# Peptides against a protein of PDB entry 6JX3: the designs that were tried, part 5

Target 1, 85 residues: chain A of PDB entry 6JX3
Amino acid sequence: AEFRLRPEISVAQTDYGMVLLDGRSGEYWQLNDTAALIVQRLLDGHSPADVAQFLTSEYEVERTDAERDIAALVTSLKENGMALP

## One batch from the design tools (peptide; aimed at target 1 Y28 M82)

Design b1_p10_8_s4 (made by RFdiffusion4, then SolubleMPNN; from b1_p10_8, 4 letters changed)
Fold by OpenDDE base, seed 2:
Structure b1_p10_8_s4 (fold): chain B 85 residues (1-85), chain A 10 residues (1-10)
Amino acid sequence: as target 1 above (85 residues)
Amino acid sequence: PFAGSLEVEV
Protein backbone atom coordinates (compact mmCIF):
# COMPACT_ATOMS: atom_id res chain seq x y z
CA ALA B 1 0.00 0.00 0.00
CA GLU B 2 2.07 2.90 1.30
CA PHE B 3 5.52 3.38 -0.20
CA ARG B 4 8.09 3.76 2.56
CA LEU B 5 11.84 3.69 2.78
CA ARG B 6 13.51 1.36 5.22
CA PRO B 7 14.44 3.16 8.44
CA GLU B 8 18.17 2.92 7.74
CA ILE B 9 17.77 4.66 4.38
CA SER B 10 18.13 8.41 4.13
CA VAL B 11 17.59 10.79 1.26
CA ALA B 12 20.26 13.28 0.31
CA GLN B 13 20.17 15.96 -2.34
CA THR B 14 23.50 16.38 -4.09
CA ASP B 15 24.82 18.46 -6.93
CA TYR B 16 24.39 15.37 -9.07
CA GLY B 17 20.83 14.63 -7.96
CA MET B 18 19.02 12.55 -5.37
CA VAL B 19 20.97 9.91 -3.47
CA LEU B 20 19.63 7.18 -1.21
CA LEU B 21 22.07 6.21 1.53
CA ASP B 22 22.05 3.12 3.73
CA GLY B 23 23.33 4.34 7.08
CA ARG B 24 24.30 0.85 8.17
CA SER B 25 26.25 -0.44 5.20
CA GLY B 26 27.31 2.85 3.68
CA GLU B 27 25.91 1.81 0.33
CA TYR B 28 24.33 4.54 -1.70
CA TRP B 29 22.41 4.78 -4.95
CA GLN B 30 22.15 7.72 -7.26
CA LEU B 31 18.86 8.44 -8.98
CA ASN B 32 18.38 10.30 -12.20
CA ASP B 33 15.89 13.15 -12.24
CA THR B 34 12.91 11.09 -13.34
CA ALA B 35 13.54 8.34 -10.81
CA ALA B 36 13.97 10.97 -8.11
CA LEU B 37 10.70 12.60 -9.10
CA ILE B 38 8.88 9.29 -8.84
CA VAL B 39 10.38 8.53 -5.43
CA GLN B 40 9.62 12.01 -4.14
CA ARG B 41 5.99 11.79 -5.18
CA LEU B 42 5.59 8.31 -3.75
CA LEU B 43 7.08 9.47 -0.46
CA ASP B 44 4.70 12.42 -0.50
CA GLY B 45 1.83 9.95 -0.49
CA HIS B 46 0.90 9.78 -4.13
CA SER B 47 -0.05 6.37 -5.45
CA PRO B 48 1.73 4.79 -8.40
CA ALA B 49 -1.39 5.57 -10.41
CA ASP B 50 -1.14 9.22 -9.37
CA VAL B 51 2.48 9.32 -10.40
CA ALA B 52 1.71 7.71 -13.74
CA GLN B 53 -0.94 10.33 -14.40
CA PHE B 54 1.52 13.04 -13.45
CA LEU B 55 4.15 11.75 -15.85
CA THR B 56 1.69 11.50 -18.72
CA SER B 57 0.47 15.03 -18.10
CA GLU B 58 3.77 16.76 -17.47
CA TYR B 59 6.30 14.83 -19.53
CA GLU B 60 4.26 13.37 -22.38
CA VAL B 61 5.02 9.74 -21.68
CA GLU B 62 2.56 7.01 -22.54
CA ARG B 63 0.50 5.81 -19.59
CA THR B 64 1.49 2.20 -20.10
CA ASP B 65 5.17 3.11 -20.20
CA ALA B 66 4.87 5.26 -17.09
CA GLU B 67 3.14 2.49 -15.17
CA ARG B 68 5.74 -0.05 -16.20
CA ASP B 69 8.65 2.20 -15.30
CA ILE B 70 7.19 3.08 -11.91
CA ALA B 71 6.57 -0.58 -11.13
CA ALA B 72 10.09 -1.51 -12.18
CA LEU B 73 11.61 1.26 -10.07
CA VAL B 74 9.60 0.29 -7.01
CA THR B 75 10.65 -3.32 -7.47
CA SER B 76 14.29 -2.29 -7.69
CA LEU B 77 14.00 -0.16 -4.57
CA LYS B 78 12.54 -3.07 -2.65
CA GLU B 79 14.98 -5.65 -3.99
CA ASN B 80 17.97 -3.46 -3.20
CA GLY B 81 16.82 -2.97 0.37
CA MET B 82 15.87 0.68 0.09
CA ALA B 83 12.09 0.42 0.33
CA LEU B 84 9.96 -1.67 2.64
CA PRO B 85 8.15 -4.63 1.05
CA PRO A 1 30.32 2.64 -1.23
CA PHE A 2 28.53 3.36 -4.46
CA ALA A 3 26.01 0.63 -5.14
CA GLY A 4 24.59 1.79 -8.43
CA SER A 5 22.34 4.13 -10.33
CA LEU A 6 18.58 3.94 -10.60
CA GLU A 7 17.35 5.57 -13.75
CA VAL A 8 14.02 6.04 -15.45
CA GLU A 9 14.04 7.17 -19.03
CA VAL A 10 11.20 9.29 -20.34
Scores: peptide ipSAE 0.747, ipTM 0.953, DockQ to the pose 0.927
OpenDDE base, seeds 1, 3, 4, 5: peptide ipSAE 0.744, 0.740, 0.072, 0.037; ipTM 0.952, 0.952, 0.678, 0.634

## One batch from the design tools (peptide; aimed at target 1 T34 T56 S57)

Design b1_p11_1 (made by RFdiffusion4)
Pose (drawn by RFdiffusion4):
Structure b1_p11_1 (pose): chain A 85 residues (1-85), chain P 11 residues (1-11)
Amino acid sequence: as target 1 above (85 residues)
Amino acid sequence: KKPYVKPSITR
């Protein structure tokens, strides 16, 4: 249940936002503000459920949408090699 | 509350 980045992933905070770099493939990705917030909270050890609660309390989003959006982001992070399965 | 921007990643 723990969200983890793959070992070769590095992170940078930049003027453009949060960036993830795959040190092996050389692919690098930009996360928008909400994606960065989700990833940071998941890395802190919070559950996706915790993050959904946070998003609905802080932003104009329904809980159901927050859960779906978090799930889709995590799936995308796994699909693109940034997060461990 | 703040406007919500859907999470996304861009290569």

Design b1_p11_1_s1 (made by RFdiffusion4, then SolubleMPNN; from b1_p11_1 with K6R)
Fold by OpenDDE base, seed 3:
Structure b1_p11_1_s1 (fold): chain B 85 residues (1-85), chain A 11 residues (1-11)
Amino acid sequence: as target 1 above (85 residues)
Amino acid sequence: KKPYVRPSITR
């Protein structure tokens, strides 16, 4: 249940925001502010439920939408080779 | 509360 990045993935904070770098292929992915916030909290050990609660407390988003968006992001990160399954 | 933008990743 723990969210983790693949070992070849590094996190970079740039002037253009949070970037995930693949040290093998050189491929990188840019995260928007919301995605970066979610990833950072998950990497810090917060559960998706924790993150959803945080989002609904700070942003104009409903709980169900927050939960869906978190789940979709996690799935995308796994499918695009950034996060461990 | 702040305006919400859905999370996105871009290659």
Scores: peptide ipSAE 0.808, ipTM 0.960, DockQ to the pose 0.957
OpenDDE base, seeds 1, 2, 4, 5: peptide ipSAE 0.808, 0.806, 0.808, 0.808; ipTM 0.960, 0.959, 0.959, 0.959

Design b1_p11_1_s2 (made by RFdiffusion4, then SolubleMPNN; from b1_p11_1, 3 letters changed)
Fold by OpenDDE base, seed 3:
Structure b1_p11_1_s2 (fold): chain B 85 residues (1-85), chain A 11 residues (1-11)
Amino acid sequence: as target 1 above (85 residues)
Amino acid sequence: KRPYVRPRITR
């Protein structure tokens, strides 16, 4: 259940934050700092559980909320064509 | 701990 971006998606680190760019369509999505952090850790091989633990240790967020937000982000990334199913 | 902001993606 490894998190991976679709082959046509590239990560751009811009002066304005992380952007995911579709090389086929030219569509892009901007990630806020939290989303970028989650994506970076997932791409580095951390599990959603690892990321939730990290968030609760570093940020003012409860475990349940962190888990929900990670799951929702992953779903959005898949539904919007950025991440592999 | 730092303030938490929910993750967001924007087109």
Scores: peptide ipSAE 0.805, ipTM 0.958, DockQ to the pose 0.957
OpenDDE base, seeds 1, 2, 4, 5: peptide ipSAE 0.804, 0.803, 0.804, 0.805; ipTM 0.959, 0.958, 0.958, 0.958

Design b1_p11_1_s3 (made by RFdiffusion4, then SolubleMPNN; from b1_p11_1 with K2R K6R)
Fold by OpenDDE base, seed 3:
Structure b1_p11_1_s3 (fold): chain B 85 residues (1-85), chain A 11 residues (1-11)
Amino acid sequence: as target 1 above (85 residues)
Amino acid sequence: KRPYVRPSITR
């Protein structure tokens, strides 16, 4: 399924990196560089498999670890109210 | 290839 942010969530680029802002609660989450990269690619329409391939080609990470980390991030984003289920 | 850091979100 397509990865999408919840409608109340906005993406902000700050001097400190990508931030996801909840327009209703005012809550925000900071993403590290890897998380921001993954989210950006998913929002651009790349599949988790695409992202895993990208990570393994650019970074010192094995495919299994990349897949695990992507899945865990997506789960966290959904559970913390940032991404649609 | 570049060093890898696991993805993280922080409130």
Scores: peptide ipSAE 0.807, ipTM 0.959, DockQ to the pose 0.960
OpenDDE base, seeds 1, 2, 4, 5: peptide ipSAE 0.806, 0.805, 0.807, 0.807; ipTM 0.959, 0.958, 0.959, 0.959

Design b1_p11_1_s4 (made by RFdiffusion4, then SolubleMPNN; from b1_p11_1 with V5Q K6R)
Fold by OpenDDE base, seed 3:
Structure b1_p11_1_s4 (fold): chain B 85 residues (1-85), chain A 11 residues (1-11)
Amino acid sequence: as target 1 above (85 residues)
Amino acid sequence: KKPYQRPSITR
């Protein structure tokens, strides 16, 4: 399924990296560089498999670890109210 | 290849 942010969530680029802002609650989450990269690619329409391939090509990470980390991030984003289920 | 850091979100 397509990865999408919840409608109340906005993406902000700050001097400290990507931040996801909840326009209703005012809550925000800061993403590290890897998380921001993953989110950006998913929002651009790449599949988790695409992202895993990209990570293994650019970074010192094995495919299995990349897949696990992507899945865990997506789960966290959904559970913390940033991404649609 | 670049050093890898696991993805992280922080409130």
Scores: peptide ipSAE 0.802, ipTM 0.958, DockQ to the pose 0.962
OpenDDE base, seeds 1, 2, 4, 5: peptide ipSAE 0.802, 0.799, 0.801, 0.802; ipTM 0.958, 0.957, 0.958, 0.958

Design b1_p11_2 (made by RFdiffusion4)
Pose (drawn by RFdiffusion4):
Structure b1_p11_2 (pose): chain A 85 residues (1-85), chain P 11 residues (1-11)
Amino acid sequence: as target 1 above (85 residues)
Amino acid sequence: RPYTRPSITRL
């Protein structure tokens, strides 16, 4: 249940936002503010459920949408090689 | 309170 980045992933905070770099493939990705917030909280050890609660308390988003959006982001992070399965 | 759906963009 622990969200983990793949070992070759590096992170940078930039003027454009949070960036993830795959040191092996050389692919690098930009996360928008909400995606960055979600990833940071997941890396802290919070559950996706915790993050959904945070998002609904802080932003104009329904809990159901927050859960789906978190799930989709995590799936995308896995699909694109930035997060371990 | 605004909300932007989380997204990733390859650069």

Design b1_p11_2_s1 (made by RFdiffusion4, then SolubleMPNN; from b1_p11_2, 3 letters changed)
Fold by OpenDDE base, seed 3:
Structure b1_p11_2_s1 (fold): chain B 85 residues (1-85), chain A 11 residues (1-11)
Amino acid sequence: as target 1 above (85 residues)
Amino acid sequence: KPYERPRITRL
């Protein structure tokens, strides 16, 4: 299934980076540059495999580490109420 | 470029 944010989540591009705001609870989360990049590509329709390939091409990271970090981020976004299951 | 692991921070 494609990666999607929950409908109550808004994306804000701020001077401090990408922020995800929950319009119901008022909670918001700041993403670091790598997390923002991953989320942006997933929202654009790229698969986790696509994103892993991109990360290894742009950053000093091994494929296995990129795959693990993407999976962990996606899990975190789902568990913290930002992404749809 | 140098890699930083993805992080989310509740504010």
Scores: peptide ipSAE 0.811, ipTM 0.958, DockQ to the pose 0.945
OpenDDE base, seeds 1, 2, 4, 5: peptide ipSAE 0.809, 0.807, 0.807, 0.810; ipTM 0.958, 0.958, 0.958, 0.959

Design b1_p11_2_s2 (made by RFdiffusion4, then SolubleMPNN; from b1_p11_2 with R1K T4V)
Fold by OpenDDE base, seed 5:
Structure b1_p11_2_s2 (fold): chain B 85 residues (1-85), chain A 11 residues (1-11)
Amino acid sequence: as target 1 above (85 residues)
Amino acid sequence: KPYVRPSITRL
C-alpha cells in the first residue's frame, strides 16, 4: 500500500527538522533527520523495503533493525493521525 | 555513517 499523509497534514522544513502540522487540530510534530529521510522516501514512492536498503547502505544499521524502525515509524505516524491507514 | 533511530516529537 502507498504511504500517504492525511489530507489535513502539511509538511514544513525548519531549522530544527521536518515538521508535520495538522491543519485542523493545530498539533504539530517534529521529525528527526532519520525519520524525515524515511518519510521523504516513502512519499516519493519508495517501498519500505527500498528504504531499508537505502538505510543499510548509508548508515551503520542492520537490515532487520532498519525494517523494524521503518515499521515502527509508519505505525506511529498512522496512530498519531499524520498518515493514512 | 552512524545511525540514529527515527523519532517524532509532539510540539
Scores: peptide ipSAE 0.814, ipTM 0.960, DockQ to the pose 0.950
OpenDDE base, seeds 1, 2, 3, 4: peptide ipSAE 0.813, 0.813, 0.814, 0.813; ipTM 0.960, 0.960, 0.960, 0.960

Design b1_p11_2_s3 (made by RFdiffusion4, then SolubleMPNN; from b1_p11_2 with R1K T4E)
Fold by OpenDDE base, seed 5:
Structure b1_p11_2_s3 (fold): chain B 85 residues (1-85), chain A 11 residues (1-11)
Amino acid sequence: as target 1 above (85 residues)
Amino acid sequence: KPYERPSITRL
């Protein structure tokens, strides 16, 4: 299914990286560079498989690890109220 | 490039 942020979530680029802000609760989260890259690509319409391939091409990471990390990040974003289920 | 696992941090 399509990866989407919840409608109340705003994306900001700061000196410290990508930040996701919940406009209702006021909670916000900073993403490290890898997380930001994954989120950006997913939002652009790339599949998790696409992102995993990209990560293995650009970084010193094995496919299995990339897939695990993408899945874990997506789960975290959903569980912490940033991404739609 | 060296790989860093993705992370999110509540601010």
Scores: peptide ipSAE 0.806, ipTM 0.958, DockQ to the pose 0.951
OpenDDE base, seeds 1, 2, 3, 4: peptide ipSAE 0.805, 0.804, 0.806, 0.804; ipTM 0.958, 0.958, 0.958, 0.957

Design b1_p11_2_s4 (made by RFdiffusion4, then SolubleMPNN; from b1_p11_2 with T4E S7R)
Fold by OpenDDE base, seed 3:
Structure b1_p11_2_s4 (fold): chain B 85 residues (1-85), chain A 11 residues (1-11)
Amino acid sequence: as target 1 above (85 residues)
Amino acid sequence: RPYERPRITRL
């Protein structure tokens, strides 16, 4: 239920935006602004539903699209070894 | 404001 990063993942706020670094593999990923915002809110304890509501209030996006995009991002973060299952 | 779909990019 709770969104969490894997313990080997470090979060860096860089001049290029949010970057997630895997301290074991050395791989790192850059998040675009929307992805960073979603991750930040999830890490702060907001639910995906909270984040979807926030996105629809701040951006020109429909609720269904926001929900889909959040779910897809979370899946991607888990599949790419950044977030705990 | 305009919406960009979330993206992650391996560097």
Scores: peptide ipSAE 0.810, ipTM 0.958, DockQ to the pose 0.951
OpenDDE base, seeds 1, 2, 4, 5: peptide ipSAE 0.809, 0.807, 0.808, 0.810; ipTM 0.957, 0.957, 0.957, 0.957

Design b1_p11_3 (made by RFdiffusion4; failed a check: a repeat of another design)
Pose (drawn by RFdiffusion4):
Structure b1_p11_3 (pose): chain A 85 residues (1-85), chain P 11 residues (1-11)
Amino acid sequence: as target 1 above (85 residues)
Amino acid sequence: RPYTRPSITRL
């Protein structure tokens, strides 16, 4: 249940936002503000459920949408090689 | 309160 980045992933905070770099493939990605917030909270050890609660309390988003959006982001992070299955 | 759906963009 623990969200983890793949070992070769590095992170940078930039003027454009949070960036993830794959040190092996050389692919690098930009996360928007909400994606960065979700990833940071997941890396802190919070559950996706915790993050959904946070998002609904802080932003104009329904809980159901928050859960789906978190799930889709995590799926995308896995699909694109930034997060471990 | 604004909300932007989380997204990733390859650079």

Design b1_p11_3_s1 (made by RFdiffusion4, then SolubleMPNN; from b1_p11_3 with T4E I8L)
Fold by OpenDDE base, seed 3:
Structure b1_p11_3_s1 (fold): chain B 85 residues (1-85), chain A 11 residues (1-11)
Amino acid sequence: as target 1 above (85 residues)
Amino acid sequence: RPYERPSLTRL
């Protein structure tokens, strides 16, 4: 299904990378380059499968590892209150 | 290019 951020989450692009801010709690999270890339592509409407294919084409990563890492990131984003279930 | 696993850091 569609990947979406929770309504209270704002996205900021900073000199230190992508940051997600929870406007209610004040918590914010910094994404490393790979995480930011994954989130950006998911928000653009690409499927996890699309993202995995993209990662294997751009980085020295195997498909199974890319798929695992995407799934783990999505889970973390949901569990930490940034992404909708 | 080298791959880094995705990570989140709470600030």
Scores: peptide ipSAE 0.798, ipTM 0.955, DockQ to the pose 0.950
OpenDDE base, seeds 1, 2, 4, 5: peptide ipSAE 0.796, 0.793, 0.795, 0.796; ipTM 0.955, 0.954, 0.954, 0.954

Design b1_p11_3_s2 (made by RFdiffusion4, then SolubleMPNN; from b1_p11_3 with T4E S7R)
Fold by OpenDDE base, seed 3:
Structure b1_p11_3_s2 (fold): chain B 85 residues (1-85), chain A 11 residues (1-11)
Amino acid sequence: as target 1 above (85 residues)
Amino acid sequence: RPYERPRITRL
């Protein structure tokens, strides 16, 4: 239920935006602004539903699209070894 | 404001 990063993942706020670094593999990923915002809110304890509501209030996006995009991002973060299952 | 779909990019 709770969104969490894997313990080997470090979060860096860089001049290029949010970057997630895997301290074991050395791989790192850059998040675009929307992805960073979603991750930040999830890490702060907001639910995906909270984040979807926030996105629809701040951006020109429909609720269904926001929900889909959040779910897809979370899946991607888990599949790419950044977030705990 | 305009919406960009979330993206992650391996560097």
Scores: peptide ipSAE 0.810, ipTM 0.958, DockQ to the pose 0.951
OpenDDE base, seeds 1, 2, 4, 5: peptide ipSAE 0.809, 0.807, 0.808, 0.810; ipTM 0.957, 0.957, 0.957, 0.957

Design b1_p11_3_s3 (made by RFdiffusion4, then SolubleMPNN; from b1_p11_3, 3 letters changed)
Fold by OpenDDE base, seed 3:
Structure b1_p11_3_s3 (fold): chain B 85 residues (1-85), chain A 11 residues (1-11)
Amino acid sequence: as target 1 above (85 residues)
Amino acid sequence: RRYERPRITRL
């Protein structure tokens, strides 16, 4: 259950935040701060549970909401061609 | 601090 980006996806740290760009299609997506944080931690090898714990420690969010939001983000990243299934 | 739900935006 390792989170990985697709090989054609590049990560850019821009003045506007984290951007994921598809080198094949030319599409790119901007992540807000929370999404970028989640992606960074997942790419670093933290589990979704680790990330949920981190979010509840750093932000005013309940554990169940954090877990749902992480799962929804991961699904979106996979469905939009950024993350491997 | 204040929590904002994660969001991705196609550019």
Scores: peptide ipSAE 0.806, ipTM 0.955, DockQ to the pose 0.950
OpenDDE base, seeds 1, 2, 4, 5: peptide ipSAE 0.805, 0.804, 0.805, 0.806; ipTM 0.955, 0.955, 0.955, 0.956

Design b1_p11_3_s4 (made by RFdiffusion4, then SolubleMPNN; from b1_p11_3, 3 letters changed)
Fold by OpenDDE base, seed 3:
Structure b1_p11_3_s4 (fold): chain B 85 residues (1-85), chain A 11 residues (1-11)
Amino acid sequence: as target 1 above (85 residues)
Amino acid sequence: RPYERPRLTRL
């Protein structure tokens, strides 16, 4: 239920935005502004529902689209070895 | 404000 990064993942706030670095593989991923915002809120303990509500209040996005995009991002983070299952 | 879908870019 709780969104967490894998222990080998480091979060960097760079001049280019949020970057997630895998300390084992050396791979790193850059997040666009929306992805970074979602990850930050999830790490802060907000639920996906909380994040969806936030997105619809801040951006021109429908609730259904926000929910889909959050779910897809979480799946990608898990599949690419950044988030715990 | 305008919405961009979340995106991950492998570097």
Scores: peptide ipSAE 0.804, ipTM 0.956, DockQ to the pose 0.949
OpenDDE base, seeds 1, 2, 4, 5: peptide ipSAE 0.803, 0.800, 0.802, 0.804; ipTM 0.956, 0.955, 0.955, 0.956

Design b1_p11_4 (made by RFdiffusion4)
Pose (drawn by RFdiffusion4):
Formats: sequence, C-alpha cells, structure tokens
Structure b1_p11_4 (pose): chain A 85 residues (1-85), chain P 11 residues (1-11)
Amino acid sequence: as target 1 above (85 residues)
Amino acid sequence: RTLDVPEYAPR
C-alpha cells in the first residue's frame, strides 16, 4: 500500500513546478501543483484516502472526484515509469 | 512531458 518512486527517479522543485527525472531513460516530467501536492503527500506515507480527504478540505473538489483523480495520477505515474507498481 | 491532474480552486 506504500507509494514509492522508482529508484532511478530524481525530483527537483523549479520555477515551473515539481519535476521528475528518470536517470536511466532520461525522460523528465513536469507535475502541476495538484499532482505535486498528491505525490508529496503519498511520499510522506499518507494513503490515497488521506490525500483525498486533504484535497476535499482544501480545494473545490468532491471526494469522489478526488479519489478518482488521485488514482488516475498514480496509475499514470506507474504507466510512465516514475512509480513502482 | 506532463503528469497533470485537473487543477482545483482553493476553498
């Protein structure tokens, strides 16, 4: 249940936002503010459920949408080689 | 490359 980045992934905070770099493939990705917030909380050890609660308390988003959006982001992170399965 | 989710308005 622990969200983990793949070992070759590095992170930078930039003027454009949070960036993930795959040191092996050389692919690098930009996360928008909400994606960065979700990833940072997941890396802290919070559950996706915790993050959904945070998002609904802080932003104009329904819980159901928050859960789906978190799940989609995590799926995308796995699909694109940033996160471990 | 982006790994974005919809942006939300703050409460």

Design b1_p11_4_s1 (made by RFdiffusion4, then SolubleMPNN; from b1_p11_4, 3 letters changed)
Fold by OpenDDE base, seed 1:
Structure b1_p11_4_s1 (fold): chain B 85 residues (1-85), chain A 11 residues (1-11)
Amino acid sequence: as target 1 above (85 residues)
Amino acid sequence: KTLDVREYRPR
C-alpha cells in the first residue's frame, strides 16, 4: 500500500529540517536530511524501490544499502506511530 | 527525538 502518515501526524519544516509532529500527544521526531528526503519521496507517491533507485543515482550509495536504510526508516516510522501500517 | 539515516555523498 501507499506510504501514508497517520492522521494525527503533521509535517513541519524547521531550521534543523523536517519534523513529524503528533498533534495529539505533542511528541515530535526530527529527521535528518537523508531521512527527510526519503520520507518526502514516499509521501510524493514513490515506492521504496523508486526511492532506492533515486538514492543510488544521486548519491554514492549501493542499492543494497539504500534498500536497507529505506526499510529501516519505514519500520521506525510505523513502529513509532508516525506512519500507517 | 530524532530519526536519522546515514548521510550520503552526492555523485
Scores: peptide ipSAE 0.754, ipTM 0.956, DockQ to the pose 0.935
OpenDDE base, seeds 2, 3, 4, 5: peptide ipSAE 0.744, 0.750, 0.749, 0.751; ipTM 0.955, 0.956, 0.956, 0.956

Design b1_p11_4_s2 (made by RFdiffusion4, then SolubleMPNN; from b1_p11_4 with R1K P6R)
Fold by OpenDDE base, seed 1:
Structure b1_p11_4_s2 (fold): chain B 85 residues (1-85), chain A 11 residues (1-11)
Amino acid sequence: as target 1 above (85 residues)
Amino acid sequence: KTLDVREYAPR
């Protein structure tokens, strides 16, 4: 299904990179560049498979590793209340 | 809090 942030989550760009902010609790998560790149592409409507293909084409990373990294990030985003199930 | 993915070298 489509990757979406929870309604209370906002995306902010800081000097340190992308931050996901919960407008209700004030909790925030700072994403490093790789994580931000993945999230941005997912939010733009690319599937995890699309993102994996993008990563392997643009970076020196194996498909399996890219898929693992994407899956782990998505899981974390969902489990930590940032992304919808 | 931070949420990181390992950095990759560009091709």
Scores: peptide ipSAE 0.752, ipTM 0.956, DockQ to the pose 0.929
OpenDDE base, seeds 2, 3, 4, 5: peptide ipSAE 0.743, 0.751, 0.749, 0.747; ipTM 0.955, 0.956, 0.956, 0.955

Design b1_p11_4_s3 (made by RFdiffusion4, then SolubleMPNN; from b1_p11_4, 4 letters changed)
Fold by OpenDDE base, seed 1:
Structure b1_p11_4_s3 (fold): chain B 85 residues (1-85), chain A 11 residues (1-11)
Amino acid sequence: as target 1 above (85 residues)
Amino acid sequence: KTLDVRQYRPR
């Protein structure tokens, strides 16, 4: 299924990068540049495979490493209540 | 709280 944030989660841009904010609890998660890039592309409708291809083309990272990083991030986003399952 | 992925070097 398409990657989506939970309804209560808002995206905010700060001087320190992307932040995902839970409007109910006030909890927030600051994403570093790589994480933000992945999330942005997923939210734009790119599949994890698309994102992996993008990362390997634009950065000095191996496909396997990119895939692992994306999967780990998505898992964290879901488990920490930011993304829909 | 932070959620990080390792930084990559641009090609």
Scores: peptide ipSAE 0.718, ipTM 0.952, DockQ to the pose 0.939
OpenDDE base, seeds 2, 3, 4, 5: peptide ipSAE 0.713, 0.714, 0.717, 0.716; ipTM 0.951, 0.952, 0.952, 0.952

Design b1_p11_4_s4 (made by RFdiffusion4, then SolubleMPNN; from b1_p11_4, 3 letters changed)
Fold by OpenDDE base, seed 1:
Structure b1_p11_4_s4 (fold): chain B 85 residues (1-85), chain A 11 residues (1-11)
Amino acid sequence: as target 1 above (85 residues)
Amino acid sequence: KTLDVRQYAPR
């Protein structure tokens, strides 16, 4: 299904990179460059498979590793209340 | 809090 942030989550760009902010609790998560890239592409409507293909085409990473990294990040985003199930 | 993915080298 479509990757979406929870309604209370906002994306902010800081000097340190992308931050996901919960407008209700004030909790925030700072994403590093790779995580931000993945999230941005998912939010733009690319599937995890699309993102994996993108990563392997532009970076020196194996498909299996890219898929693992994407899956782990998505899981974390969902489990930590940032992304919808 | 931070949420990181390993950094990749560009091709």
Scores: peptide ipSAE 0.712, ipTM 0.952, DockQ to the pose 0.933
OpenDDE base, seeds 2, 3, 4, 5: peptide ipSAE 0.708, 0.708, 0.710, 0.709; ipTM 0.951, 0.951, 0.952, 0.951

Design b1_p11_5 (made by RFdiffusion4)
Pose (drawn by RFdiffusion4):
Structure b1_p11_5 (pose): chain A 85 residues (1-85), chain P 11 residues (1-11)
Amino acid sequence: as target 1 above (85 residues)
Amino acid sequence: NTLNAPEYTPK
């Protein structure tokens, strides 16, 4: 249940936002503010459920949408090689 | 390259 980045992934905070770099493939990605917030919280050890609660308390988003959006982001992070399965 | 989540309005 622990969200983990793949070992070759590095992170930078930039003027454009959070960036993830795959040191092996050389692919690098930009996360928008909400994606960065979700990833940071997941890396802290919070569950996706915790993050959904946070998002609904802080932003104008329904809990159901928050859960789906978190799940989609995590799926995308796995699909694109940033996060471990 | 982007891996974006939907953006929301802050309360």

Design b1_p11_5_s1 (made by RFdiffusion4, then SolubleMPNN; from b1_p11_5, 5 letters changed)
Fold by OpenDDE base, seed 1:
Structure b1_p11_5_s1 (fold): chain B 85 residues (1-85), chain A 11 residues (1-11)
Amino acid sequence: as target 1 above (85 residues)
Amino acid sequence: KRLDAPEYRPR
């Protein structure tokens, strides 16, 4: 299944980077540049494998580390109510 | 609240 945000979650761009806002509760989460990059690519339809390949190409990170970082972020997004299961 | 991922050095 494709990575998708929950319907109540919106994306905002701020001077501090990407923010995910829950329109119902008003809760928001700030993402650093790496997290924002991952989320943006996933929302654009890239798979986690695609994102890992992108990260290893653009940054000094090993494939296994990139994959772990992506998986950890996706898990957090789902468990914290931002992304659909 | 923050949800961060590790920062990487660009190639």
Scores: peptide ipSAE 0.747, ipTM 0.956, DockQ to the pose 0.951
OpenDDE base, seeds 2, 3, 4, 5: peptide ipSAE 0.745, 0.747, 0.744, 0.745; ipTM 0.955, 0.956, 0.955, 0.955

Design b1_p11_5_s2 (made by RFdiffusion4, then SolubleMPNN; from b1_p11_5, 6 letters changed)
Fold by OpenDDE base, seed 5:
Order: sequence, then C-alpha cells, then structure tokens
Structure b1_p11_5_s2 (fold): chain B 85 residues (1-85), chain A 11 residues (1-11)
Amino acid sequence: as target 1 above (85 residues)
Amino acid sequence: GRLDAPEYRRR
C-alpha cells in the first residue's frame, strides 16, 4: 500500500527541518534530516525498498539496517497519528 | 514531539 499522511496532517519546511502539523490537535512533530528524507521519498511514491536503496547508496548504512530504520519510522508515524494505516 | 531516524555518515 502507498504511504500517505492522514488528511489532518500538514507538512511544513522550516530552517530546522521538516515539521508535521496536526491541524486538529495543533500538535507539531519535528523530524530530523534522516526522517524527513525518508518521509519525502515515501510521499513522492517511492517504496520502502526504493528508499532503502537510496539510503545505502548515499550513506554508510547497510541495507538491512536501512530497511529496519524505515520500518521503525513508518510504524512511529502510524502510531502517532500522522500516517494512514 | 519529535520523530527521528538514525543519522548516517554520508559516503
């Protein structure tokens, strides 16, 4: 399934990185650079596998670790009400 | 809140 944000979530780019805003609660979630990169690529339609390949090509990270890190972030985004299940 | 992923060294 495609990665999608919940409709109440807005994306803002700040000088300190990506921020996700919950328009209903008013809660902000700040993402570090790695998280923002992952989210951006997922929203652009890349699969988690695509993102893992990208990470391993650009950074000193093993494929298995990249996959685990992506999965963990996606899980957090879903559990914290930012991404659709 | 914060949602972070591990930071990596660039190749």
Scores: peptide ipSAE 0.743, ipTM 0.955, DockQ to the pose 0.949
OpenDDE base, seeds 1, 2, 3, 4: peptide ipSAE 0.743, 0.739, 0.742, 0.742; ipTM 0.955, 0.955, 0.955, 0.955

Design b1_p11_5_s3 (made by RFdiffusion4, then SolubleMPNN; from b1_p11_5, 4 letters changed)
Fold by OpenDDE base, seed 1:
Structure b1_p11_5_s3 (fold): chain B 85 residues (1-85), chain A 11 residues (1-11)
Amino acid sequence: as target 1 above (85 residues)
Amino acid sequence: GSLNAPEYRPR
């Protein structure tokens, strides 16, 4: 299924990295570089499998670990109200 | 808040 942010969530690029803003609550969520990279690729339409392949090609990470890290981040984004189910 | 993923070393 397509990864999408909730309609009230905006993406901002700052000098300190990617930030997600909840326009209803005003809450900010700062992403570190790895998380931002994953989110960017997912929003660009890449599947989690695509992202895992990208990570293993660019970084010293095993496929299984990359897949787990992506899944964990996606879960967090959904649980914290940023991504649609 | 913050949402982080593990830091990786680039190849």
Scores: peptide ipSAE 0.744, ipTM 0.956, DockQ to the pose 0.933
OpenDDE base, seeds 2, 3, 4, 5: peptide ipSAE 0.743, 0.743, 0.742, 0.742; ipTM 0.956, 0.956, 0.956, 0.956

